# Peptides against a protein of PDB entry 5VZU, part 77

Target 1, 271 residues: chain A of PDB entry 5VZU
Amino acid sequence: GRTLEDIFHEHMQELILMKFIYTSQYDNCLTYRRIYLPPSRPDDLIKPGLFKGTYGSHGLEIVMLSFHGRRARGTKITGDPNIPAGQQTVEIDLRHRIQLPDLENQRNFNELSRIVLEVRERVRQEQQEGGHEAGEGRGRQGPRESQPSPAQPRAEAPSKGPDGTPGEDGGEPGDAVAAAEQPAQCGQGQPFVLPVGVSSRNEDYPRTCRMCFYGTGLIAGHGFTSPERTPGVFILFDEDRFGFVWLELKSFSLYSRVQATFRNADAPSPQ

## One batch from the design tools (peptide; made by RFdiffusion4, then SolubleMPNN)

Design b2_p15_5_s4 (from b2_p15_5, 7 letters changed)
Fold by OpenDDE base, seed 4:
Structure b2_p15_5_s4 (fold): chain B 271 residues (1-271), chain A 15 residues (1-15)
Amino acid sequence: as target 1 above (271 residues)
Amino acid sequence: PLYLPDSWDLSSIPL
């Protein structure tokens, strides 16, 4: 039988061959597009910019992270055989925070799966409700024919009276123990570990994370065939590192900020 | 068909 190593070598040879074919076929026709760094906003979860995938067995993979109100987006700057450059590899819903369990329960893939799928269903419901409101709002601009509805009269209904009995009943104010909303610890990293059975090409991932959010990742076959969105978890480790757990693929991608300072890479101010 | 999010090595997906 083929070993896992044989399958790995065959697949690596195929990917090298694909890269060679793409490089050699397009060598004579390179189209360059200037990219600009997204403008930073005060409300951005971290500084937007370029991030490198750590798993780059196939080369340098660059993703641009940008913020769009309550959404974040990872856009491929480098394409691959499955997903071309300029596609949104990840879409993050910053409204839907994922609360990771304790470190012991984080090892349970089924627990993470449950949490993510519950959030997925909420997002789906919100999209259905918001789709209905957008549909109903367009229909009712029927012409307001201003029919002058007639002045129906002033019926004077009467002044009935006074009786004042001041029943004293001094019901004790039950101490509603306001459950102190534990202040969302906006900055303490929680212990982080990948679930059992989630593959990572690099075991050297951060063991603490700041925040997690629901997101979707783009998956496709070779040549961008049958592209679909799969549920996942965006993990913010720090200002310069984030991860994405691909739930259905049971895989983890780690991204690290490109530390290079670019002069004149900012978008021109809108004139 | 195996779907990949990026240049993911299929070897990391348990077959």
Scores: peptide ipSAE 0.030, ipTM 0.689, DockQ to the pose 0.049
Fold by OpenDDE base, seed 5:
Structure b2_p15_5_s4 (fold): chain B 271 residues (1-271), chain A 15 residues (1-15)
Amino acid sequence: as target 1 above (271 residues)
Amino acid sequence: PLYLPDSWDLSSIPL
């Protein structure tokens, strides 16, 4: 019978062949579009720009990292057989920080999975609540036709009084000890290790990270078939490196800043 | 069909 290894080997050969077909098509019809680097904003988590992914079967992958308020996006500059160029490979919610456990518990995939799935559920609840507020607010502007219904003056009725006493019930203010969110030590990287069973192409990944956020990654079959968003963790290592843990795929992608200076790559100022 | 992210190499899946 076909082994899993045989199936993966055949699939790898198919991916290489597809890549060869796509690259060979470029020799016949090269359309160039100018890519502008996103402008840096003071509130951006790191400088936006081009990042190089880990060398896959897909080879050199380039992603544009950009910031959009409380969201970050990785946009494919290079396409592959599954996901074309211009797709958002990763979408990061900068509102939903992931707290990694200690280094021992970071090796536990189930613990990371629990943490990520709890955040995913909060994100779903917030989306449902925000969807209801947007739905209810639009319904009530029916045109009030101003029918001029008339003046009638109805009367007086009066009176009664009485006395009920002020009961002093001195309910003690229960000290809700607000669990002081320990100010996330904003400067020192925490020790970082991939969970057991998360695949990395390179064991040479940063062993310290600054912060992590909830995100989703795009996955698809060949030819962009059945594209879906899978939960993951964006890991900021430093100003020039980030990772993404694909939770359901048990995979890790490392991205490093393209250090090349591009002349005239800045976006034209919005006129 | 195996769904792959960008950099998902099947060679990185421990068989």
Scores: peptide ipSAE 0.032, ipTM 0.698, DockQ to the pose 0.045
Fold by OpenDDE base, seed 3:
Structure b2_p15_5_s4 (fold): chain B 271 residues (1-271), chain A 15 residues (1-15)
Amino acid sequence: as target 1 above (271 residues)
Amino acid sequence: PLYLPDSWDLSSIPL
């Protein structure tokens, strides 16, 4: 029978061949599209821009990180045999922070899986509740047939009703215990390690992280077949580095900022 | 069919 090694070797050869075919299709027609860097906003988690991932099968990948209010997005600048350029590789929900356990419990994949799946279920519930409110609001626009009821001239009666005394009902302002947003301890990164059984290309990843968020990643077969969203964790390490844990795939991707300066890469100001 | 993320490297899959 084919060994697992034979299957991996055959699949690596297929990926190399697909990359060769894809690059060789350029001989007839290259379409260049200008890419603009997103403008930086004060509320952006980090500066938006180009990040590079290094993946042995695909090589160097470029992703644009951008912020959209309470969402962040990674958009493929480079395509691969599975996912074309311009697709949203990762979508991050900045409303749903992931709290990593202590360093000992971070080695437990089942603990990370539990935490992520609990957040996924909350996101699903919020989407269902928001769908019901939008559904009930549409039902009340029945066509009010404007029956032209005639203008009866109802009279001006002047009734003087009297001086009702102001009852001083001193309703105690219920102390809305503003859940003290524990000041984000901005400075010290939490110790970080990948769970046992999560594959990384190398062990050279940051061993401290600033914060984590729930997100989804795009996966597909060769030729963008059966594309789906899989749950994961966005790991912010620093201003120039983030990771993504693909939960179901048990894999980790490290992204580092492209340090190259691009002249005239800013979006034209809307006239 | 093996579904690959952007970053899928078969050499990172433990045999």
Scores: peptide ipSAE 0.033, ipTM 0.689, DockQ to the pose 0.044
Fold by OpenDDE base, seed 2:
Structure b2_p15_5_s4 (fold): chain B 271 residues (1-271), chain A 15 residues (1-15)
Amino acid sequence: as target 1 above (271 residues)
Amino acid sequence: PLYLPDSWDLSSIPL
């Protein structure tokens, strides 16, 4: 039978061939699209902009990070054999924070998987409920002609009765001091480690993260065949670094800000 | 077909 090594070599040969075909096609017909940096807003989790992926066999991956209210998006600036440029590689739900456990439990992939799948189910439920509210809200604007319901008379239903027994028993209210969940201090980094069996191209990833959120990543076959969204975790390390854990794929992608300043890269003001 | 994330290095899959 084909070994896993044979399959790997065949796949790497296909990737090299595809890269060669794409580069050769570009030499014949390059479509240049101007990209603009998204405007920064005060409520943005970090400054939007270009990030360099440190993952992948295909070389330099560039993603534009942008914020859209309670969602963040990573848009591919560089295409690859699977996913064309301009596709949304990651979609982040900033409503659904992921709480990472302690470092010992962070090594357990099944624990991370449980946490992410529970959030995925909540997101699915909220989408179903929000679809129902949007559906029901359109149906009820039938003009209910308020027919004047006639004044039915106040029936005087009667008075009884008495009895009184007083039993005192003064059970002390045990002050269950609700341990006020100290609002997880929005600014303190937590220790971070990848789960066992999550592949990282580089072991030199940040060992402290600020915040994590539920998200989905785009995956596809060669030539953008059978594109689908897979669950994952967006990890904010700092102002200039974020990661994405591809849960089903057991992979980690690290992104670092492109520090280059671009002249005239600002989006034209909406007229 | 193994769906690969964007530009995934299959060399990172332990054989």
Scores: peptide ipSAE 0.029, ipTM 0.692, DockQ to the pose 0.045

Design b2_p15_6_s1 (from b2_p15_6, 7 letters changed)
Fold by OpenDDE base, seed 5:
Structure b2_p15_6_s1 (fold): chain B 271 residues (1-271), chain A 15 residues (1-15)
Amino acid sequence: as target 1 above (271 residues)
Amino acid sequence: PLYLPESEFMPVEFP
């Protein structure tokens, strides 16, 4: 069967050609929307803003990185034939750090895949549990119409006897080793390399990363057909660079901060 | 002000 990678590679030339045809034909008819830079918050992992990315087959893209509590989002500022502008190309869960193995084991795609899929399953479980608590809280306000159940006579079922032995099963409290939240040592970068078989359009990516997080990327067919979210890894390299590994697509996108100073690009203060 | 294209969505009507 064609892999998602094979599909992306086969469509790469078509997508680039479509993008080129579209941009060239519609250059005179492009509607432009004003964008605003998100305000920085003290708890933001890095300064939010515009990043230029090499998106595998799609070429050069502009993404807005923004922070939303324990989530980060990459929003497409440039559309493409698959995903329009304004869509969230990546959604990052800052609660779920990915610990990369050593540099040798980082070359193993199956190991990275295992690590990411284990985190994906935890995220799925947490979503199911949180969904159940929200569901159970609404169910209890049914009006107890106290219909007076008629007093059916209590038949005296006989008192079977007293067998008493108290089994002292001293169940030792299993120390739930609270997985110590290893303090996010913000300081020491680790060596970084892409797994074998992960395609990068640019081999010039940072060879050291600060930290990684679980995330999901948006994929779709042409015309935004069958949009779905695929698992991936957000890789923070530095204040101005991050990457995203598309696990199922076996692709890597590198994003670098747009260093251009934009006049009057600050979000209007919420009145 | 930054202005960026809203959509490169042509519905490619495949011929």
Scores: peptide ipSAE 0.019, ipTM 0.548, DockQ to the pose 0.528
Fold by OpenDDE base, seed 2:
Structure b2_p15_6_s1 (fold): chain B 271 residues (1-271), chain A 15 residues (1-15)
Amino acid sequence: as target 1 above (271 residues)
Amino acid sequence: PLYLPESEFMPVEFP
């Protein structure tokens, strides 16, 4: 019987062959597009830039990570048979932090699935509510002709009397210990492990993460057929490494910063 | 069939 390894190997060979066919069909005319590195902002979660990743069984992928306020974006620099370059492989909602459970419960895929799907539902609700507020806000600018409603005379409500005796009882101020939400110490890494049944090409993923966020990943068939967004988890490990858990695919992609210095790769300052 | 996103260099027609 074919092992899972045999299936992965056959699939990798089919991939390499497809790449060869595509590159050959274009008569080796590779269109090179100049890429500019996104400008770094002080509020960026990490420095934006190029990251190299291993995408499941598919090999090396190059992604540009950029920050857009409360969203992060991974843009494919390398295309693939399914998803052309320039597509947004991942979209991260930095508003929706995912809290990973303890290390024991992190092995439970169903627990991670529950957490992610609960956040997905919140994101959907917020999108529906924000759509309603934007719709209702346009409707209410009907000109309220403020007809001056005539000043009805304030009836003099009567002066009833005085006698409330001052009962002393000095109830101790119960110290409402405002549980100061300990500012989530952004600095202490949490122990990290992939759930059972999540595939990783590299077992040498970081075993400590800084924070996780809800996100969506783009998937498609060959030739960019039936593209859709699937739920996932963006995992920030450190300044130079992040991961993405593809929940429905049960796969993990690890991305590491490209350390190469690119000359003249800075975006021209917006004039 | 699980459509795994494949990382191959498609020549991107950037619009």
Scores: peptide ipSAE 0.016, ipTM 0.523, DockQ to the pose 0.073; fails the geometry check
Fold by OpenDDE base, seed 4:
Structure b2_p15_6_s1 (fold): chain B 271 residues (1-271), chain A 15 residues (1-15)
Amino acid sequence: as target 1 above (271 residues)
Amino acid sequence: PLYLPESEFMPVEFP
């Protein structure tokens, strides 16, 4: 009988064959686009740039990480049979930090799923509320015909007087000890482990992470059919490594910075 | 052009 390994191996062979067919079909018509590295900003979570990663069965992929205010984006530099080059493979919401539980509870996929889905619902609510404010703001520019509302006379309501006694009820101010938000020690990573049942192609992922954020990953069928965004977790390990947990796919992708120094790869200064 | 080091390309070993 076909083992899960046999099925995986066959699927890998099919994807390699597809990649070969696609690359061979374009053999005579390769359009090269110049890529510029995004400029680094002081507020960037890490230095933007090129990262190499494993995307499921597609092998080595190159993604450009860039920062856009409170969002980060992973843009595919290499395409695959599902997602073409130039697509945003991951979109990270830096407003929505994911707090991972302790190491024991991190092994529970259902706990991670709960946390991520709660954040997804908050993001959806914020998008609906922001959509209503943008809609209502356009409707009110009807010309306010300033109908001169007639000056109705200000009735002089009378000066009622006197002496309400000072009841001294000395209610003790209950010291609501504001739970000091422990300043998120930006420096100490927390222990990290993948949930049980999340597939990693490489077991050699970092066992400590700095920060996690809510994000969405792009998935599609072959030929970019039925593209959709699935919920996930962006995991910052260090300055040179991040991961993405694809929640619905139960998979993990590790990305490592390309260490090559590129001459003249910086974006030209806007003239 | 961004030149990736050849060592950063995993050779697809065709079985």
Scores: peptide ipSAE 0.019, ipTM 0.497, DockQ to the pose 0.078
Fold by OpenDDE base, seed 1:
Structure b2_p15_6_s1 (fold): chain B 271 residues (1-271), chain A 15 residues (1-15)
Amino acid sequence: as target 1 above (271 residues)
Amino acid sequence: PLYLPESEFMPVEFP
């Protein structure tokens, strides 16, 4: 019977052939867009830059990792038959850290799924609440051009007296429970293993991770048909390696920093 | 079937 490996090998050959055909068709008229490396900021989780995907059946994936305040973004530098380059393959919410369980419970895919889906619901709630505040805030900035209607002098009708007792309406100040920022334990790497049934093309992934975050990954059919965002886990291993667990796809993508120094790849200073 | 992002080096036609 065909092994899963045989099916993957045939599929990989078809995709390499497709890539070769496409690349050969474009060989006469390649429009190159200059890519600039994003500037590093002090608050960046790691140095931004180019990362090589190691999981590609189709060969070399290059992703640009960039930081945008409390969000990180993986932008495809290399396209594929499903997702063209320039698309955001992953979007990471750096506000929503995922705490992995112990090593035994990390093997349980259902436990990881529960954790990720709970974070997804929190992110959805915060987006709904923030959408309401932004909606109400824009509604109040309508220019009340209060045209000063001329103050007609209303006559001083007289002062009658009596003693209405002050009701002590002790409005208890609603304690805004400041969501305690759980101290980012930046220090000790946690033992890491993929859940059972998560496909990694290479078993040579780091067995220790620093931090995990909630994120979404972009999936599509061939020709970028029906693009959708799926929930996942961004895993920071070290300064030069990160992964993404595609929860619904039960797959893992490993990315390693491109160590090549590019001359003149710095973004032009904003004039 | 949900397809994994296929890691092809597609030359991007940037318009």
Scores: peptide ipSAE 0.016, ipTM 0.523, DockQ to the pose 0.074; fails the geometry check

Design b2_p15_6_s2 (from b2_p15_6, 7 letters changed)
Fold by OpenDDE base, seed 1:
Structure b2_p15_6_s2 (fold): chain B 271 residues (1-271), chain A 15 residues (1-15)
Amino acid sequence: as target 1 above (271 residues)
Amino acid sequence: GLYLPESEYMPVEFP
């Protein structure tokens, strides 16, 4: 029978061969396109920009991280045999924070799966409710014929009246002890470990994370066949590092900020 | 047929 090692070796050879075929068929005509960096906003979770990542067997990826209100997006700058450049490799919902369990329970893949699937179901419900409100509003513009019913002018009527009674009632100041919602500890990193059975290309990942969010990742067959979005977890480690746990694939991708400063990489201000 | 991506790099136009 094929060993797991044989399958991985065959897959790696296929990916290298595909890359070789691509580079050879274009007669060395590599078209490079200029990329602009997204503008930074004060409310951005971290500075937007280029991140270098690893996606399973695909090797080195470059993604652009950008923020769009309550959503973050990772856009592929480098294509691969499955997903071309310009596709949104990850979409993060910044409204749906994932609470990781304690370090012992983080090793349990089924516990992480439960937490993510519960959030996925909430997101689905919110989308269904929002879809119903948008649907009902369109139906009632039946073309009611504007019959020109005439301008009749009526009438003035009148004025009264004054009375002013002053009732004093001295309601007691109930000390509403505003339960100080303990400011969500934005600053304390929590211990982080990958669940057992989640594959990482590199075991050298940060062992502490700041926060996690629900997200979806794009997967496809070779040549962008049957593209679909799968549930996952965005892990913010620090200002320069994030990860994505692909739940269904049982894989982890680590992304690190590209530290190179590019001259004239800022988008021209919309005039 | 093998779908060959036209480019390993797409321009990301930010709106």
Scores: peptide ipSAE 0.019, ipTM 0.529, DockQ to the pose 0.106
Fold by OpenDDE base, seed 5:
Structure b2_p15_6_s2 (fold): chain B 271 residues (1-271), chain A 15 residues (1-15)
Amino acid sequence: as target 1 above (271 residues)
Amino acid sequence: GLYLPESEYMPVEFP
């Protein structure tokens, strides 16, 4: 029977072959698009820019990291047989921090899965509530047809019902101990390890992370078939490194800043 | 500027 390793190896060979066919077909007609680095903003989590994905056998994958208020985006600069260049490979919600457990519990995939799925459900609820508020605000401009109110007569409202004594039900205000969101110590890295069963092609990932956020990753079949967003974890290691845990795929992608200085790569100033 | 080829499709590592 085919082992999972055989299937993976066959798939990798197919992917390499697809890449080879693709690169060979385009070798004579490479349309080059100029990429501009996004301008850095003071509120950006890290400097935006190009990051190299370390995907072992797939070679050099490049992602542009950019910040959009409370969202970050990883945009594929290099496409893949599943996902074309220019697609958003990851979308990060910077409002939804993920707190990793201790190092022992970080090895438990089910614990990470629980944490991520709880955050996903909160994000879904917030989207539903925000969708309702946007929907209800449009409905109330019905035309004020000024129908003339006919003067119907003053019927006499009858008599005084009796003195029900107010019972002093002194309901003690249950102290809802608002779990003080411990101020996210933005400065101290925490020990980091991948859960058991999360594949990393590079075992040489940072063993300390600064912070994690909820995000979604784009997955698709070959030829961008049936594209969908899957839940994941954006892991900020440092100014130059981040990762993404693909929860459903049980995979980890490591990205490192491209240190090359690109002359004239700055976005044209909006004239 | 960096000019990268418009690669339509270049392998997703599915783990």
Scores: peptide ipSAE 0.026, ipTM 0.560, DockQ to the pose 0.364; fails the geometry check
Fold by OpenDDE base, seed 2:
Structure b2_p15_6_s2 (fold): chain B 271 residues (1-271), chain A 15 residues (1-15)
Amino acid sequence: as target 1 above (271 residues)
Amino acid sequence: GLYLPESEYMPVEFP
């Protein structure tokens, strides 16, 4: 039978091939869209900008984080076979903080699921109630171009391979004095751990978080088929790092600020 | 500025 590793490799090869086909089909007609960095505002949760992340099976993604009052948005800068670039991969509701439990209960996926689904229900109720009050006064604001929401594939969970016996060989511990990188001033943060069964490509995620918010992530099939929004958790670690827990996908994406300075990338001042 | 292929913004129908 195919191992889950074989299936994962085949799926990765398919994704690479798809990306290659896309890039090759467009190679003859690559129109380039200029991207501007969003202006920073004093009330922004962190400085807006470009973040690099690991998203599911697709590897490296670039996302633009921007703030829009009480909402934040992650806009895909890199497309993938499911999710075109320019799409809002995540939408964060800064009104709805997620309070993570203690570290022991954070390992329980069902507890996180409960918390997120309760917040999702509150958000739905507020949307229904606010729809009744707004019915009288809002003249036709023209159709906001709902940028269609692109989507990522479900990674099937790898099955545990069998118990290989550990050979004992006792190689001497060379004293590599790991220079204690000064713990970057973790602002007033709580201990953070991923729930059991949430997949991360990198186990080297921050073990403390500043705050969490309810959000929705965008998912679809290949070629942006059947796009939908799924519930998740936006996790702010620090000024330069955030994560997103895809609740239904049981996956975690870590995003780190792109430190590269881009010349002439600032948005033109609104005239 | 960053320039991205605008084509990467379009859903590509696989042939």
Scores: peptide ipSAE 0.024, ipTM 0.537, DockQ to the pose 0.605
Fold by OpenDDE base, seed 4:
Structure b2_p15_6_s2 (fold): chain B 271 residues (1-271), chain A 15 residues (1-15)
Amino acid sequence: as target 1 above (271 residues)
Amino acid sequence: GLYLPESEYMPVEFP
Protein backbone atom coordinates (compact mmCIF):
# COMPACT_ATOMS: atom_id res chain seq x y z
CA GLY B 1 0.00 0.00 0.00
CA ARG B 2 1.18 3.58 -0.55
CA THR B 3 2.70 4.94 2.62
CA LEU B 4 2.08 8.56 3.62
CA GLU B 5 5.75 9.01 2.77
CA ASP B 6 5.22 7.61 -0.74
CA ILE B 7 2.27 9.97 -1.31
CA PHE B 8 4.34 12.90 -0.05
CA HIS B 9 7.27 11.92 -2.26
CA GLU B 10 5.04 11.59 -5.33
CA HIS B 11 3.46 14.97 -4.59
CA MET B 12 6.92 16.52 -4.21
CA GLN B 13 8.01 15.02 -7.53
CA GLU B 14 4.86 16.35 -9.20
CA LEU B 15 5.47 19.88 -7.84
CA ILE B 16 9.13 19.77 -8.89
CA LEU B 17 8.10 18.56 -12.35
CA MET B 18 5.49 21.32 -12.62
CA LYS B 19 8.06 23.93 -11.54
CA PHE B 20 10.45 22.57 -14.15
CA ILE B 21 7.81 22.62 -16.90
CA TYR B 22 6.88 26.20 -15.99
CA THR B 23 10.49 27.41 -15.78
CA SER B 24 11.42 25.60 -19.02
CA GLN B 25 8.41 27.04 -20.87
CA TYR B 26 9.52 30.54 -19.83
CA ASP B 27 13.20 29.88 -20.70
CA ASN B 28 12.85 31.90 -23.92
CA CYS B 29 11.01 34.94 -22.48
CA LEU B 30 11.94 35.94 -18.94
CA THR B 31 10.24 39.27 -18.25
CA TYR B 32 12.07 41.01 -15.44
CA ARG B 33 10.13 43.49 -13.32
CA ARG B 34 12.07 45.94 -11.20
CA ILE B 35 11.04 45.65 -7.56
CA TYR B 36 11.55 48.43 -5.07
CA LEU B 37 11.74 47.96 -1.34
CA PRO B 38 8.87 49.65 0.51
CA PRO B 39 9.90 52.75 2.46
CA SER B 40 10.14 52.12 6.19
CA ARG B 41 7.81 54.04 8.48
CA PRO B 42 8.35 54.55 12.22
CA ASP B 43 4.96 52.93 12.94
CA ASP B 44 5.80 49.76 10.98
CA LEU B 45 5.65 46.64 13.14
CA ILE B 46 9.04 45.59 11.73
CA LYS B 47 11.17 46.88 8.86
CA PRO B 48 9.41 46.06 5.55
CA GLY B 49 11.35 44.09 2.96
CA LEU B 50 12.06 40.76 1.33
CA PHE B 51 11.52 37.53 3.21
CA LYS B 52 12.28 33.99 2.13
CA GLY B 53 9.93 31.15 2.83
CA THR B 54 10.78 27.47 2.59
CA TYR B 55 7.87 25.03 2.41
CA GLY B 56 9.63 21.84 1.35
CA SER B 57 8.35 20.84 -2.09
CA HIS B 58 7.92 24.41 -3.42
CA GLY B 59 11.54 25.22 -2.60
CA LEU B 60 12.51 28.81 -1.95
CA GLU B 61 9.81 31.45 -2.23
CA ILE B 62 10.32 35.18 -1.86
CA VAL B 63 7.67 37.48 -0.45
CA MET B 64 7.68 41.23 0.07
CA LEU B 65 6.34 42.29 3.46
CA SER B 66 4.82 45.78 3.47
CA PHE B 67 2.74 47.84 5.89
CA HIS B 68 -0.41 49.74 4.98
CA GLY B 69 -1.68 51.49 8.10
CA ARG B 70 -3.39 48.85 10.23
CA ARG B 71 -2.75 46.13 7.62
CA ALA B 72 0.34 44.22 6.63
CA ARG B 73 0.73 42.36 3.35
CA GLY B 74 2.91 39.59 2.04
CA THR B 75 3.18 39.88 -1.76
CA LYS B 76 4.62 36.99 -3.75
CA ILE B 77 7.78 37.95 -5.60
CA THR B 78 8.17 34.37 -6.80
CA GLY B 79 5.15 32.63 -8.25
CA ASP B 80 4.28 28.98 -7.83
CA PRO B 81 1.93 26.64 -9.76
CA ASN B 82 -1.00 27.71 -7.54
CA ILE B 83 -0.38 31.42 -6.83
CA PRO B 84 1.30 33.67 -9.43
CA ALA B 85 3.86 36.35 -8.65
CA GLY B 86 2.36 39.68 -7.58
CA GLN B 87 -0.48 38.08 -5.59
CA GLN B 88 -1.00 38.78 -1.91
CA THR B 89 -0.17 35.44 -0.31
CA VAL B 90 -0.99 36.81 3.14
CA GLU B 91 -2.94 39.80 4.43
CA ILE B 92 -2.60 40.63 8.12
CA ASP B 93 -5.06 42.68 10.19
CA LEU B 94 -2.95 44.58 12.72
CA ARG B 95 -6.16 45.70 14.49
CA HIS B 96 -6.91 42.12 15.55
CA ARG B 97 -4.26 40.60 17.78
CA ILE B 98 -4.43 36.90 18.45
CA GLN B 99 -3.74 36.20 22.09
CA LEU B 100 -2.14 32.79 22.31
CA PRO B 101 -2.97 30.73 25.39
CA ASP B 102 -0.35 29.14 27.61
CA LEU B 103 2.07 26.68 26.05
CA GLU B 104 -0.01 23.65 27.05
CA ASN B 105 -3.19 25.00 25.46
CA GLN B 106 -1.26 26.16 22.35
CA ARG B 107 -0.89 22.46 21.47
CA ASN B 108 -4.68 22.24 21.17
CA PHE B 109 -5.62 22.98 17.57
CA ASN B 110 -9.30 23.37 18.49
CA GLU B 111 -8.45 26.16 20.94
CA LEU B 112 -6.46 28.06 18.30
CA SER B 113 -9.25 27.42 15.79
CA ARG B 114 -11.84 28.84 18.22
CA ILE B 115 -9.78 31.99 18.87
CA VAL B 116 -9.14 32.61 15.16
CA LEU B 117 -12.73 31.99 14.07
CA GLU B 118 -14.06 34.35 16.76
CA VAL B 119 -11.75 37.08 15.42
CA ARG B 120 -12.80 36.22 11.84
CA GLU B 121 -16.44 36.76 12.80
CA ARG B 122 -15.64 40.16 14.37
CA VAL B 123 -13.75 41.22 11.23
CA ARG B 124 -16.74 40.14 9.11
CA GLN B 125 -19.16 42.14 11.28
CA GLU B 126 -16.96 45.26 11.14
CA GLN B 127 -16.82 44.98 7.33
CA GLN B 128 -20.62 44.71 7.10
CA GLU B 129 -21.18 47.72 9.38
CA GLY B 130 -18.58 49.82 7.52
CA GLY B 131 -20.23 48.87 4.22
CA HIS B 132 -23.58 50.21 5.42
CA GLU B 133 -22.15 53.59 6.49
CA ALA B 134 -20.53 54.06 3.07
CA GLY B 135 -23.87 53.28 1.35
CA GLU B 136 -26.10 55.60 3.39
CA GLY B 137 -23.79 58.63 3.09
CA ARG B 138 -24.36 59.02 -0.69
CA GLY B 139 -28.17 59.11 -0.65
CA ARG B 140 -28.83 62.34 1.27
CA GLN B 141 -27.69 64.88 -1.34
CA GLY B 142 -31.30 65.55 -2.20
CA PRO B 143 -31.72 69.19 -3.24
CA ARG B 144 -32.06 71.37 -0.16
CA GLU B 145 -35.36 72.94 -0.96
CA SER B 146 -35.02 76.12 1.07
CA GLN B 147 -38.32 75.83 2.86
CA PRO B 148 -38.74 79.21 4.56
CA SER B 149 -38.65 78.43 8.26
CA PRO B 150 -41.68 80.22 9.70
CA ALA B 151 -40.74 82.54 12.55
CA GLN B 152 -42.43 80.76 15.43
CA PRO B 153 -42.83 83.19 18.36
CA ARG B 154 -40.60 83.37 21.45
CA ALA B 155 -42.74 81.94 24.21
CA GLU B 156 -41.36 83.53 27.39
CA ALA B 157 -41.16 80.55 29.73
CA PRO B 158 -41.60 81.80 33.32
CA SER B 159 -39.03 82.44 36.05
CA LYS B 160 -39.92 79.85 38.75
CA GLY B 161 -37.75 80.61 41.76
CA PRO B 162 -37.70 78.69 44.91
CA ASP B 163 -35.40 77.63 47.63
CA GLY B 164 -34.65 73.86 47.77
CA THR B 165 -32.43 72.88 50.72
CA PRO B 166 -28.84 71.54 50.47
CA GLY B 167 -29.08 67.87 51.46
CA GLU B 168 -25.52 66.98 52.58
CA ASP B 169 -25.64 63.27 51.71
CA GLY B 170 -21.98 62.29 51.91
CA GLY B 171 -22.00 59.35 49.54
CA GLU B 172 -18.73 57.51 50.11
CA PRO B 173 -16.49 57.51 47.02
CA GLY B 174 -16.66 53.91 45.95
CA ASP B 175 -13.09 52.94 45.11
CA ALA B 176 -13.39 52.28 41.42
CA VAL B 177 -10.50 49.87 41.30
CA ALA B 178 -9.18 50.98 37.96
CA ALA B 179 -8.43 47.65 36.40
CA ALA B 180 -4.83 48.39 35.59
CA GLU B 181 -4.70 47.83 31.88
CA GLN B 182 -1.60 45.69 31.90
CA PRO B 183 0.61 47.70 29.58
CA ALA B 184 0.78 45.77 26.35
CA GLN B 185 4.23 44.29 26.96
CA CYS B 186 5.32 45.00 23.38
CA GLY B 187 8.73 43.44 24.10
CA GLN B 188 8.42 40.20 26.10
CA GLY B 189 8.39 37.07 24.02
CA GLN B 190 5.78 34.42 24.74
CA PRO B 191 6.65 30.72 24.55
CA PHE B 192 5.43 29.37 21.22
CA VAL B 193 4.63 25.92 19.89
CA LEU B 194 2.60 24.74 16.92
CA PRO B 195 -0.66 22.93 17.66
CA VAL B 196 -0.70 19.17 17.33
CA GLY B 197 -1.66 18.27 13.78
CA VAL B 198 -0.29 21.47 12.20
CA SER B 199 2.28 20.40 9.65
CA SER B 200 5.62 22.14 9.84
CA ARG B 201 7.98 20.99 7.13
CA ASN B 202 10.72 22.48 9.26
CA GLU B 203 10.82 21.64 12.96
CA ASP B 204 13.39 24.41 13.39
CA TYR B 205 11.01 27.30 14.07
CA PRO B 206 11.38 29.89 16.86
CA ARG B 207 9.95 28.70 20.19
CA THR B 208 9.19 32.26 21.31
CA CYS B 209 7.00 34.85 19.58
CA ARG B 210 6.51 38.58 20.20
CA MET B 211 2.90 38.85 19.07
CA CYS B 212 0.30 37.34 16.78
CA PHE B 213 -2.35 38.84 14.51
CA TYR B 214 -5.33 37.62 12.60
CA GLY B 215 -4.72 37.25 8.90
CA THR B 216 -5.90 35.62 5.72
CA GLY B 217 -3.87 33.54 3.31
CA LEU B 218 -4.53 33.06 -0.38
CA ILE B 219 -4.99 29.51 -1.62
CA ALA B 220 -5.79 28.26 -5.10
CA GLY B 221 -5.66 25.19 -7.30
CA HIS B 222 -3.06 24.74 -10.00
CA GLY B 223 -3.21 27.55 -12.53
CA PHE B 224 -4.75 29.91 -9.94
CA THR B 225 -8.11 28.12 -10.06
CA SER B 226 -10.79 28.90 -7.46
CA PRO B 227 -8.69 31.39 -5.47
CA GLU B 228 -9.93 31.96 -1.93
CA ARG B 229 -8.76 33.55 1.31
CA THR B 230 -8.52 31.27 4.32
CA PRO B 231 -8.17 32.34 7.97
CA GLY B 232 -4.82 32.15 9.67
CA VAL B 233 -2.44 33.54 12.24
CA PHE B 234 0.48 35.82 11.52
CA ILE B 235 3.17 35.17 14.11
CA LEU B 236 5.88 37.75 14.64
CA PHE B 237 8.93 36.01 16.07
CA ASP B 238 11.46 38.82 15.77
CA GLU B 239 12.61 41.68 13.48
CA ASP B 240 13.73 39.16 10.84
CA ARG B 241 11.29 36.24 11.19
CA PHE B 242 7.57 35.71 10.96
CA GLY B 243 5.30 32.73 10.43
CA PHE B 244 1.84 32.09 9.10
CA VAL B 245 -0.43 29.33 10.39
CA TRP B 246 -2.88 28.27 7.70
CA LEU B 247 -5.78 27.20 9.90
CA GLU B 248 -7.86 25.24 7.40
CA LEU B 249 -4.81 23.66 5.76
CA LYS B 250 -3.30 22.84 9.19
CA SER B 251 0.08 24.04 7.94
CA PHE B 252 2.77 26.49 9.00
CA SER B 253 5.01 28.64 6.81
CA LEU B 254 8.17 30.24 8.19
CA TYR B 255 9.63 33.37 6.60
CA SER B 256 13.09 34.81 7.24
CA ARG B 257 14.41 38.21 6.14
CA VAL B 258 16.71 38.32 3.16
CA GLN B 259 19.82 39.86 4.73
CA ALA B 260 21.27 41.07 1.45
CA THR B 261 21.94 44.81 1.23
CA PHE B 262 20.54 46.19 -1.99
CA ARG B 263 22.02 49.29 -3.56
CA ASN B 264 19.50 51.57 -5.27
CA ALA B 265 16.55 49.37 -4.21
CA ASP B 266 14.69 52.16 -2.43
CA ALA B 267 11.54 53.42 -4.05
CA PRO B 268 12.11 56.65 -5.95
CA SER B 269 10.94 59.60 -3.88
CA PRO B 270 7.45 60.59 -4.98
CA GLN B 271 8.03 63.66 -7.10
CA GLY A 1 17.72 44.91 -9.95
CA LEU A 2 17.43 42.99 -6.70
CA TYR A 3 19.84 40.13 -7.15
CA LEU A 4 18.94 37.31 -4.86
CA PRO A 5 22.14 35.68 -3.62
CA GLU A 6 22.85 32.57 -5.70
CA SER A 7 23.28 30.65 -2.45
CA GLU A 8 19.56 31.00 -1.78
CA TYR A 9 18.59 29.39 -5.07
CA MET A 10 18.59 25.76 -4.20
CA PRO A 11 19.00 24.30 -7.66
CA VAL A 12 16.33 21.70 -7.98
CA GLU A 13 18.56 18.73 -8.53
CA PHE A 14 16.65 16.69 -11.00
CA PRO A 15 17.29 13.01 -10.32
Scores: peptide ipSAE 0.017, ipTM 0.497, DockQ to the pose 0.085

